# Peptides against a protein of PDB entry 6B9H, part 10

Target 1, 151 residues: chain A of PDB entry 6B9H
Amino acid sequence: AELCESLLTWIQTFNVDAPCQTVEDLTNGVVMAQVLQKIDPAYFDENWLNRIKTEVGDNWRLKISNLKKILKGILDYNHEILGQQINDFTLPDVNLIGEHSDAAELGRMLQLILGCAVNCEQKQEYIQAIMMMEESVQHVVMTAIQELMSK

## One batch from the design tools (peptide; made by RFdiffusion4, then SolubleMPNN)

Design b1_p10_1_s2 (from b1_p10_1 with Q3R E7L)
Fold by OpenDDE base, seed 1:
Structure b1_p10_1_s2 (fold): chain B 151 residues (1-151), chain A 10 residues (1-10)
Amino acid sequence: as target 1 above (151 residues)
Amino acid sequence: SVRDFFLSLL
């Protein structure tokens, strides 16, 4: 999906420790968890990150378990820190991500993370970084943000 | 424009 591919490119700008070259690399949630920690290390602290299993392999059940924790973290962050600035009425299906590497649903998960980045304390830095990306990626990101901010 | 959109978020 175009959304997933563009947001994968965006995720890669975080330079996390975990492999993040392909859609499948993101399905275990480890990259996403590390990105969230970079976005707000006070909230997504080491204790939170340690709840995400890193040695998952191809175990789709473990992937889903991680993804559920990450989704919960995102939702809690929006409620507790961001004051529900982004809309979460269309939640990604983490089962499809974990079991089938569904790119469309993964894109929706990454979109939620994008919402965290552009509304966090360091939103200016993330917005400016996005403005330096390829124009086609910027356009997709813009659309994704607009969708999050609309009811 | 895309640029104007991101500027509006700052």
Scores: peptide ipSAE 0.747, ipTM 0.965, DockQ to the pose 0.940
Fold by OpenDDE base, seed 2:
Structure b1_p10_1_s2 (fold): chain B 151 residues (1-151), chain A 10 residues (1-10)
Amino acid sequence: as target 1 above (151 residues)
Amino acid sequence: SVRDFFLSLL
């Protein structure tokens, strides 16, 4: 999916420790958790990150467990820190991500993380970084942000 | 434009 591919490119700019080259690399949630920690390390602290299982392999049940924790973290962050600036209009289906590597649903998960980045304390820095990306990626990111803002 | 959009977010 276009959304997923563009946001994967965006995720790669965080230079996290976990492999993040493919859609499949993102399905266990480890990359996403590490990205969230970079976005707000005070909220997504080491104690939070340690709740995410890192050695899940192809176990889709463990993937889903991680993804549920991450989604919960995002929603809580939105409510507690961002003042509900990110609407949970349509939540990603983490079961489809974990079991089937569904790119469309993964894209929606990454979109929520994008929402965290462009609304966090360091939002200006993230926005400026996005402005340095390929124009085609910027366009997709813009659309994704607009969707979050409109709902 | 895309640029104007992101500038408006700053």
Scores: peptide ipSAE 0.747, ipTM 0.965, DockQ to the pose 0.947
Fold by OpenDDE base, seed 4:
Structure b1_p10_1_s2 (fold): chain B 151 residues (1-151), chain A 10 residues (1-10)
Amino acid sequence: as target 1 above (151 residues)
Amino acid sequence: SVRDFFLSLL
């Protein structure tokens, strides 16, 4: 999916420790958790990160468990820190991500992380970084942000 | 434009 591929490119700019080259690499949630920690290390601190299992392998049940924790963290962050600036009426299906590596649903998860980045304390830094990306990626990111801002 | 959009978010 275009959304997933563009946001995967965006995620790669964070240079996290976990492998993040493919859609499959993101399905265990480890990359996403590390990205969230970079976005707001005070909120997504070491205690939070330690709840995410890193040695998941191909176990889709463990993937889903991680993804549920990450989604919960994102939603809590939006409520507690960002003041619910993101439209979460269409939440990603973490079961499809974990079991089937569903790119469309993964894109929706990454979109929520994008929402965290462009609304966090360092939003200016992340927005400026996005503005340095390929035009085609910027366009997809823009659309994704607009969707989040709409009710 | 896309650029204007992101500038509006700053």
Scores: peptide ipSAE 0.748, ipTM 0.965, DockQ to the pose 0.942
Fold by OpenDDE base, seed 3:
Structure b1_p10_1_s2 (fold): chain B 151 residues (1-151), chain A 10 residues (1-10)
Amino acid sequence: as target 1 above (151 residues)
Amino acid sequence: SVRDFFLSLL
């Protein structure tokens, strides 16, 4: 999916420790968790990150477990810190991500993380970083943000 | 434009 591929490119700019080259690399949630910690390390602190299992392999049940924790973290962050500024009426299906590496659903998850970045304390820095990306990626990101912030 | 959109978010 175009959304997933563009946001994968965006995720790669965070330079996290975990492998993040393919859609499959993101399905265990480890990259996502590390990205969220970079976005707001005070909220997504080491205690939070330590709840995400890193040695998952191909175990889709463990992937789903991690993804559920991450999704909950995002939603809690939206409520507690961002003031519910992200529209979450269409949540990603973490089962499809974990079990089938569904790119469309993964795109939705990454879209929520995008929402965190463009609304966090350092939102200006993340927005400016996006503005330096390839124009085609910027266009997809723009559409994704517009969808998130729509009433 | 895309640029104007992101500028509007700043």
Scores: peptide ipSAE 0.746, ipTM 0.965, DockQ to the pose 0.949

Design b1_p10_1_s3 (from b1_p10_1 with Q3K E7L)
Fold by OpenDDE base, seed 4:
Structure b1_p10_1_s3 (fold): chain B 151 residues (1-151), chain A 10 residues (1-10)
Amino acid sequence: as target 1 above (151 residues)
Amino acid sequence: SVKDFFLSLL
C-alpha cells in the first residue's frame, strides 16, 4: 500500500534503534513505540516503553499484544494531550497487522502516529522535516493528515 | 500546493 510505504519512509527518518527497513519490521510494534517516545518522551516515557516486548520474533500473539498497547497509548495521547484532534472512528485492525502483516492496516496505524507528530509540541520540527522529503511522499502524507482532520 | 498545505499547519 502506498500509504504504508510512504509512512515507512517517514518513520525511517526517526533513526530509531530497532530495525525499520521493511513492513515486517514494524509489525511487532517496537519501532512504533520508539518513534512515539521520540515524539513525546515525557508522555511515552521509559516506563511506558518498557511495557512493549522487544524480543517477539514471529509470535503473532505477542505482536498483537504490543500493537494493542501502542494503539491504546496513541488514543490516550490524543485524548489527554492533543485534545481529540485525531478521529478514532476508523481504527487499525491490529490483529491483521500482527498475524498477517497487513500493509493497509499498518498504514492506518502509522497514520495515527503521524497525527501525533504533526500535533505534538514539536510539530513544527516534524512538519518541516516532512517538507524536506520527496514530493511523492509529501503528497501521501498530506492526504493522510487531511483524512485525519476531515472525519 | 503541498508546500502551502504544510505551511498552513505551522
Scores: peptide ipSAE 0.730, ipTM 0.962, DockQ to the pose 0.933
Fold by OpenDDE base, seed 5:
Structure b1_p10_1_s3 (fold): chain B 151 residues (1-151), chain A 10 residues (1-10)
Amino acid sequence: as target 1 above (151 residues)
Amino acid sequence: SVKDFFLSLL
């Protein structure tokens, strides 16, 4: 999906420790968790990150478990920190991500993370970083942000 | 434009 591919490119700018070259690399949630920690390390602290299993392999049940925790973290962050600046209007189906590597659903998960980035304390820096990306990626990101804001 | 959009978010 276009959304997923563009946001994968965006995710790669975070330079996390976990492999993040492909859609499949994101399905276990480890990259996403590390990205969230970069976005707000005070909230997504080591204690939170330690709840995400890193030795997942192809175990889709473990992937789903991680993804559920990440989704909960995002929603809690939105409620507790962002004050609902972003909306959980359409939740990604983490089962489809974990079991089938569904790119469309993964894109929706990454969109929620995007919402965190553009509303966090360092939102200016993340927005400026996005502005340095390829125009095509910027356009997709813009649309994704607008969708979050319109709900 | 895309540029203007992101500038408006700053």
Scores: peptide ipSAE 0.730, ipTM 0.962, DockQ to the pose 0.980
Fold by OpenDDE base, seed 3:
Structure b1_p10_1_s3 (fold): chain B 151 residues (1-151), chain A 10 residues (1-10)
Amino acid sequence: as target 1 above (151 residues)
Amino acid sequence: SVKDFFLSLL
């Protein structure tokens, strides 16, 4: 999926510790959790991050468990910190991500994380970083942001 | 343009 591939490229700019080269690398949620911590370490603190299991392997049930926690964290962050600026009516299916590595659903999950980045305290820096990416990626990111912020 | 869009978000 174009959305997933572009946002995977975006996620890679965070240089997290976990491997993040493929769609499958993201399905256990560890990369996403580490990215969220970078976005707002005061909210997604070490206590929050420690709830995400890192030794998951191919266990899709553990993947889904992590992804559910991450999705909840994103939604809570939107409500408690961002003032619900993101349209969360179209949520990703974390079951499809964890069990089937569904790229389309993963793209929607990464889109929510994108929403956190472009609305957080350091949103200016994240927006400026996006502006330095490849034009094709910028186009996809623009569309993704527009979709999130549409009311 | 894409550039204008992101500038508008700043």
Scores: peptide ipSAE 0.728, ipTM 0.962, DockQ to the pose 0.949
Fold by OpenDDE base, seed 2:
Structure b1_p10_1_s3 (fold): chain B 151 residues (1-151), chain A 10 residues (1-10)
Amino acid sequence: as target 1 above (151 residues)
Amino acid sequence: SVKDFFLSLL
């Protein structure tokens, strides 16, 4: 999916330790957890990150477990820190991500992380970084942000 | 434009 591919490119700008080259690399949630820690290390601290299991391989059950924790973290962050209401009816299906590497649902997950970045304390830096990306990626990111604002 | 959009977010 175009959304997933563009946001994967965006995720790669964070230079996290975990492999983040492919859609499959993101399905275990480790990259996403590390990205969230960079976005707000005070909230997504080491104690939070340590709840995400590493080296899960192809175990879709473990992937889903991680993804559920990450989604909860995102939702809690939006509620507790950003003061934003998230539409639960448009949440990504983490089961499809973990079990089938569903790119569309993964894109929706990354979109939520994008929402965290462009609304966090360091939002200016993240917005400026996005403005340095390829225009085609910027366009997709813009659309994704606009969709978030319309919720 | 895309640029104007992101500038408006700053």
Scores: peptide ipSAE 0.729, ipTM 0.962, DockQ to the pose 0.891

Design b1_p10_1_s4 (from b1_p10_1 with Q3K E7Q)
Fold by OpenDDE base, seed 2:
Structure b1_p10_1_s4 (fold): chain B 151 residues (1-151), chain A 10 residues (1-10)
Amino acid sequence: as target 1 above (151 residues)
Amino acid sequence: SVKDFFQSLL
């Protein structure tokens, strides 16, 4: 999926500790949790991050559990901090992500994280960073942001 | 354009 591929590239710019080279690397939620902590460490603090299970391997049940926590965190962040600027128009199916590594649904999850980045306190920094990425990636990111704004 | 779009977000 083009959305997932482009946003994976974007996620890699955060230089998190967890492996983040493939779609499969993202399915356990650990990378996403670490990215969210970078976006807003006061909200996604160490206590929050510690609720995400690491070293889950291929256990899809644990993956789904993590992904549900992350999705809830994103939605709560949108409501409590961002003033509901990010609509939950179409929530990603975390079951498909955890159990089947569904790239399309993962892309939608990453899109929500993108929404957090471009609306957070440091949004200008993230937007400027995106502007430095490959043009083809910028096109996909633009479309993803526009979709978030339109719904 | 993409450039204009992101500039508009700044």
Scores: peptide ipSAE 0.719, ipTM 0.960, DockQ to the pose 0.948
Fold by OpenDDE base, seed 1:
Structure b1_p10_1_s4 (fold): chain B 151 residues (1-151), chain A 10 residues (1-10)
Amino acid sequence: as target 1 above (151 residues)
Amino acid sequence: SVKDFFQSLL
């Protein structure tokens, strides 16, 4: 999916420790968890990150377990920190991400993370970084943000 | 434009 590919490119700008070259690399949730920690290390602290299993391999059950924790973290962050500025519309299906590497659902998960970035304390820095990306990626990101902020 | 959109978010 175009959304997933563009947001994968965006995720890569975080330069996290975990491999993040492909859609498959994101399905275990480790990259996403590390990105969230960069977005707000006070909220997504080391204790939170330690709940994410790092040695997952191809175990789709462990992937789903991680993804559920990450999704919960995002939703809690929206409620507790962002004041629900991000619409809680249709949630990504983490089962499809973990078991089938579903790019469309993964894109929706990354979209939620994008929402965290553009509304966090450091939102200005993240917005400015997006503005330096390829034009076609910026357009997809713009559309994704608009969708998040709509009712 | 895309530029205007992101400027509006700042």
Scores: peptide ipSAE 0.722, ipTM 0.960, DockQ to the pose 0.945
Fold by OpenDDE base, seed 3:
Structure b1_p10_1_s4 (fold): chain B 151 residues (1-151), chain A 10 residues (1-10)
Amino acid sequence: as target 1 above (151 residues)
Amino acid sequence: SVKDFFQSLL
């Protein structure tokens, strides 16, 4: 999916420790958790990050477990910190992500993380960073943000 | 434009 590919490119700019070259690399949630910690390390602190299992391999059940925790973290962050500035009515299906590496659903998950970045304390820095990306990626990101903020 | 959009978010 175009959304997933563009947001994968965006995710790669965070330079996290975990491998993040392919869609499948993101399906265990480890990259996403590390990205969230960079977005707001006070909220997504080490205690939170330690709840995400890093040695998952191909175990889709463990992937889904991680993804559920991450999705909950995003939603809680939106409610507790961001004041519900992002749309959480259309949630990604983490089962499809974990079990089938569904790119469309993964794109929706990354879109929620995008929502966190463009609304967090350092939102200006993240927006400015996006403005430095390839124009084709910027178009997709723009559409994704517009969708989040339309509700 | 894309540029204008992101500027509006700043």
Scores: peptide ipSAE 0.718, ipTM 0.960, DockQ to the pose 0.948
Fold by OpenDDE base, seed 5:
Structure b1_p10_1_s4 (fold): chain B 151 residues (1-151), chain A 10 residues (1-10)
Amino acid sequence: as target 1 above (151 residues)
Amino acid sequence: SVKDFFQSLL
């Protein structure tokens, strides 16, 4: 999916420790958790990150477990820190991500993380970083942000 | 434009 591919490119700019070259690399949630920690390390601290299992392999049940925790973290962050500046209009189906590597649902998950980045304390830095990306990626990101703001 | 959009978010 176009959204997923563009946001994968965006995720790669974080240079996290976990492999993040493919859609499959994102399905276990480890990359997403590390990205969230970079976005707000005070909230997504080491205690939070330690709840995400890193050695899941191809176990889709463990992937889903991680993804559920990450989604919960995003929603809690939205409520507790962002003050509902963004809405959880349509939640991604983490079962489809974990079991089937569903790119469309993964894109929706990454969109929620994008919402965290553009509303966090360092939002200006993340926005400026996005402005340095390829124009085609910027366009997709813009649309994704607009969707978040409109819901 | 895309540029104007992101500028408006700053």
Scores: peptide ipSAE 0.720, ipTM 0.961, DockQ to the pose 0.942

Design b1_p10_2_s1 (from b1_p10_2, 4 letters changed)
Fold by OpenDDE base, seed 4:
Structure b1_p10_2_s1 (fold): chain B 151 residues (1-151), chain A 10 residues (1-10)
Amino acid sequence: as target 1 above (151 residues)
Amino acid sequence: SVKDFFLSLL
C-alpha cells in the first residue's frame, strides 16, 4: 500500500534503534513505540516503553499484544494531550497487522502516529522535516493528515 | 500546493 510505504519512509527518518527497513519490521510494534517516545518522551516515557516486548520474533500473539498497547497509548495521547484532534472512528485492525502483516492496516496505524507528530509540541520540527522529503511522499502524507482532520 | 498545505499547519 502506498500509504504504508510512504509512512515507512517517514518513520525511517526517526533513526530509531530497532530495525525499520521493511513492513515486517514494524509489525511487532517496537519501532512504533520508539518513534512515539521520540515524539513525546515525557508522555511515552521509559516506563511506558518498557511495557512493549522487544524480543517477539514471529509470535503473532505477542505482536498483537504490543500493537494493542501502542494503539491504546496513541488514543490516550490524543485524548489527554492533543485534545481529540485525531478521529478514532476508523481504527487499525491490529490483529491483521500482527498475524498477517497487513500493509493497509499498518498504514492506518502509522497514520495515527503521524497525527501525533504533526500535533505534538514539536510539530513544527516534524512538519518541516516532512517538507524536506520527496514530493511523492509529501503528497501521501498530506492526504493522510487531511483524512485525519476531515472525519 | 503541498508546500502551502504544510505551511498552513505551522
Scores: peptide ipSAE 0.730, ipTM 0.962, DockQ to the pose 0.932
Fold by OpenDDE base, seed 3:
Structure b1_p10_2_s1 (fold): chain B 151 residues (1-151), chain A 10 residues (1-10)
Amino acid sequence: as target 1 above (151 residues)
Amino acid sequence: SVKDFFLSLL
């Protein structure tokens, strides 16, 4: 999926510790959790991050468990910190991500994380970083942001 | 343009 591939490229700019080269690398949620911590370490603190299991392997049930926690964290962050600026009516299916590595659903999950980045305290820096990416990626990111912020 | 869009978000 174009959305997933572009946002995977975006996620890679965070240089997290976990491997993040493929769609499958993201399905256990560890990369996403580490990215969220970078976005707002005061909210997604070490206590929050420690709830995400890192030794998951191919266990899709553990993947889904992590992804559910991450999705909840994103939604809570939107409500408690961002003032619900993101349209969360179209949520990703974390079951499809964890069990089937569904790229389309993963793209929607990464889109929510994108929403956190472009609305957080350091949103200016994240927006400026996006502006330095490849034009094709910028186009996809623009569309993704527009979709999130549409009311 | 894409550039204008992101500038508008700043």
Scores: peptide ipSAE 0.728, ipTM 0.962, DockQ to the pose 0.949
Fold by OpenDDE base, seed 5:
Structure b1_p10_2_s1 (fold): chain B 151 residues (1-151), chain A 10 residues (1-10)
Amino acid sequence: as target 1 above (151 residues)
Amino acid sequence: SVKDFFLSLL
């Protein structure tokens, strides 16, 4: 999906420790968790990150478990920190991500993370970083942000 | 434009 591919490119700018070259690399949630920690390390602290299993392999049940925790973290962050600046209007189906590597659903998960980035304390820096990306990626990101804001 | 959009978010 276009959304997923563009946001994968965006995710790669975070330079996390976990492999993040492909859609499949994101399905276990480890990259996403590390990205969230970069976005707000005070909230997504080591204690939170330690709840995400890193030795997942192809175990889709473990992937789903991680993804559920990440989704909960995002929603809690939105409620507790962002004050609902972003909306959980359409939740990604983490089962489809974990079991089938569904790119469309993964894109929706990454969109929620995007919402965190553009509303966090360092939102200016993340927005400026996005502005340095390829125009095509910027356009997709813009649309994704607008969708979050319109709900 | 895309540029203007992101500038408006700053």
Scores: peptide ipSAE 0.730, ipTM 0.962, DockQ to the pose 0.980
Fold by OpenDDE base, seed 2:
Structure b1_p10_2_s1 (fold): chain B 151 residues (1-151), chain A 10 residues (1-10)
Amino acid sequence: as target 1 above (151 residues)
Amino acid sequence: SVKDFFLSLL
């Protein structure tokens, strides 16, 4: 999916330790957890990150477990820190991500992380970084942000 | 434009 591919490119700008080259690399949630820690290390601290299991391989059950924790973290962050209401009816299906590497649902997950970045304390830096990306990626990111604002 | 959009977010 175009959304997933563009946001994967965006995720790669964070230079996290975990492999983040492919859609499959993101399905275990480790990259996403590390990205969230960079976005707000005070909230997504080491104690939070340590709840995400590493080296899960192809175990879709473990992937889903991680993804559920990450989604909860995102939702809690939006509620507790950003003061934003998230539409639960448009949440990504983490089961499809973990079990089938569903790119569309993964894109929706990354979109939520994008929402965290462009609304966090360091939002200016993240917005400026996005403005340095390829225009085609910027366009997709813009659309994704606009969709978030319309919720 | 895309640029104007992101500038408006700053």
Scores: peptide ipSAE 0.729, ipTM 0.962, DockQ to the pose 0.891

Design b1_p10_2_s2 (from b1_p10_2, 4 letters changed)
Fold by OpenDDE base, seed 3:
Structure b1_p10_2_s2 (fold): chain B 151 residues (1-151), chain A 10 residues (1-10)
Amino acid sequence: as target 1 above (151 residues)
Amino acid sequence: SVKDFFQSLL
């Protein structure tokens, strides 16, 4: 999916420790958790990050477990910190992500993380960073943000 | 434009 590919490119700019070259690399949630910690390390602190299992391999059940925790973290962050500035009515299906590496659903998950970045304390820095990306990626990101903020 | 959009978010 175009959304997933563009947001994968965006995710790669965070330079996290975990491998993040392919869609499948993101399906265990480890990259996403590390990205969230960079977005707001006070909220997504080490205690939170330690709840995400890093040695998952191909175990889709463990992937889904991680993804559920991450999705909950995003939603809680939106409610507790961001004041519900992002749309959480259309949630990604983490089962499809974990079990089938569904790119469309993964794109929706990354879109929620995008929502966190463009609304967090350092939102200006993240927006400015996006403005430095390839124009084709910027178009997709723009559409994704517009969708989040339309509700 | 894309540029204008992101500027509006700043």
Scores: peptide ipSAE 0.718, ipTM 0.960, DockQ to the pose 0.948
Fold by OpenDDE base, seed 1:
Structure b1_p10_2_s2 (fold): chain B 151 residues (1-151), chain A 10 residues (1-10)
Amino acid sequence: as target 1 above (151 residues)
Amino acid sequence: SVKDFFQSLL
């Protein structure tokens, strides 16, 4: 999916420790968890990150377990920190991400993370970084943000 | 434009 590919490119700008070259690399949730920690290390602290299993391999059950924790973290962050500025519309299906590497659902998960970035304390820095990306990626990101902020 | 959109978010 175009959304997933563009947001994968965006995720890569975080330069996290975990491999993040492909859609498959994101399905275990480790990259996403590390990105969230960069977005707000006070909220997504080391204790939170330690709940994410790092040695997952191809175990789709462990992937789903991680993804559920990450999704919960995002939703809690929206409620507790962002004041629900991000619409809680249709949630990504983490089962499809973990078991089938579903790019469309993964894109929706990354979209939620994008929402965290553009509304966090450091939102200005993240917005400015997006503005330096390829034009076609910026357009997809713009559309994704608009969708998040709509009712 | 895309530029205007992101400027509006700042």
Scores: peptide ipSAE 0.722, ipTM 0.960, DockQ to the pose 0.945
Fold by OpenDDE base, seed 2:
Structure b1_p10_2_s2 (fold): chain B 151 residues (1-151), chain A 10 residues (1-10)
Amino acid sequence: as target 1 above (151 residues)
Amino acid sequence: SVKDFFQSLL
């Protein structure tokens, strides 16, 4: 999926500790949790991050559990901090992500994280960073942001 | 354009 591929590239710019080279690397939620902590460490603090299970391997049940926590965190962040600027128009199916590594649904999850980045306190920094990425990636990111704004 | 779009977000 083009959305997932482009946003994976974007996620890699955060230089998190967890492996983040493939779609499969993202399915356990650990990378996403670490990215969210970078976006807003006061909200996604160490206590929050510690609720995400690491070293889950291929256990899809644990993956789904993590992904549900992350999705809830994103939605709560949108409501409590961002003033509901990010609509939950179409929530990603975390079951498909955890159990089947569904790239399309993962892309939608990453899109929500993108929404957090471009609306957070440091949004200008993230937007400027995106502007430095490959043009083809910028096109996909633009479309993803526009979709978030339109719904 | 993409450039204009992101500039508009700044």
Scores: peptide ipSAE 0.719, ipTM 0.960, DockQ to the pose 0.948
Fold by OpenDDE base, seed 5:
Structure b1_p10_2_s2 (fold): chain B 151 residues (1-151), chain A 10 residues (1-10)
Amino acid sequence: as target 1 above (151 residues)
Amino acid sequence: SVKDFFQSLL
């Protein structure tokens, strides 16, 4: 999916420790958790990150477990820190991500993380970083942000 | 434009 591919490119700019070259690399949630920690390390601290299992392999049940925790973290962050500046209009189906590597649902998950980045304390830095990306990626990101703001 | 959009978010 176009959204997923563009946001994968965006995720790669974080240079996290976990492999993040493919859609499959994102399905276990480890990359997403590390990205969230970079976005707000005070909230997504080491205690939070330690709840995400890193050695899941191809176990889709463990992937889903991680993804559920990450989604919960995003929603809690939205409520507790962002003050509902963004809405959880349509939640991604983490079962489809974990079991089937569903790119469309993964894109929706990454969109929620994008919402965290553009509303966090360092939002200006993340926005400026996005402005340095390829124009085609910027366009997709813009649309994704607009969707978040409109819901 | 895309540029104007992101500028408006700053």
Scores: peptide ipSAE 0.720, ipTM 0.961, DockQ to the pose 0.942

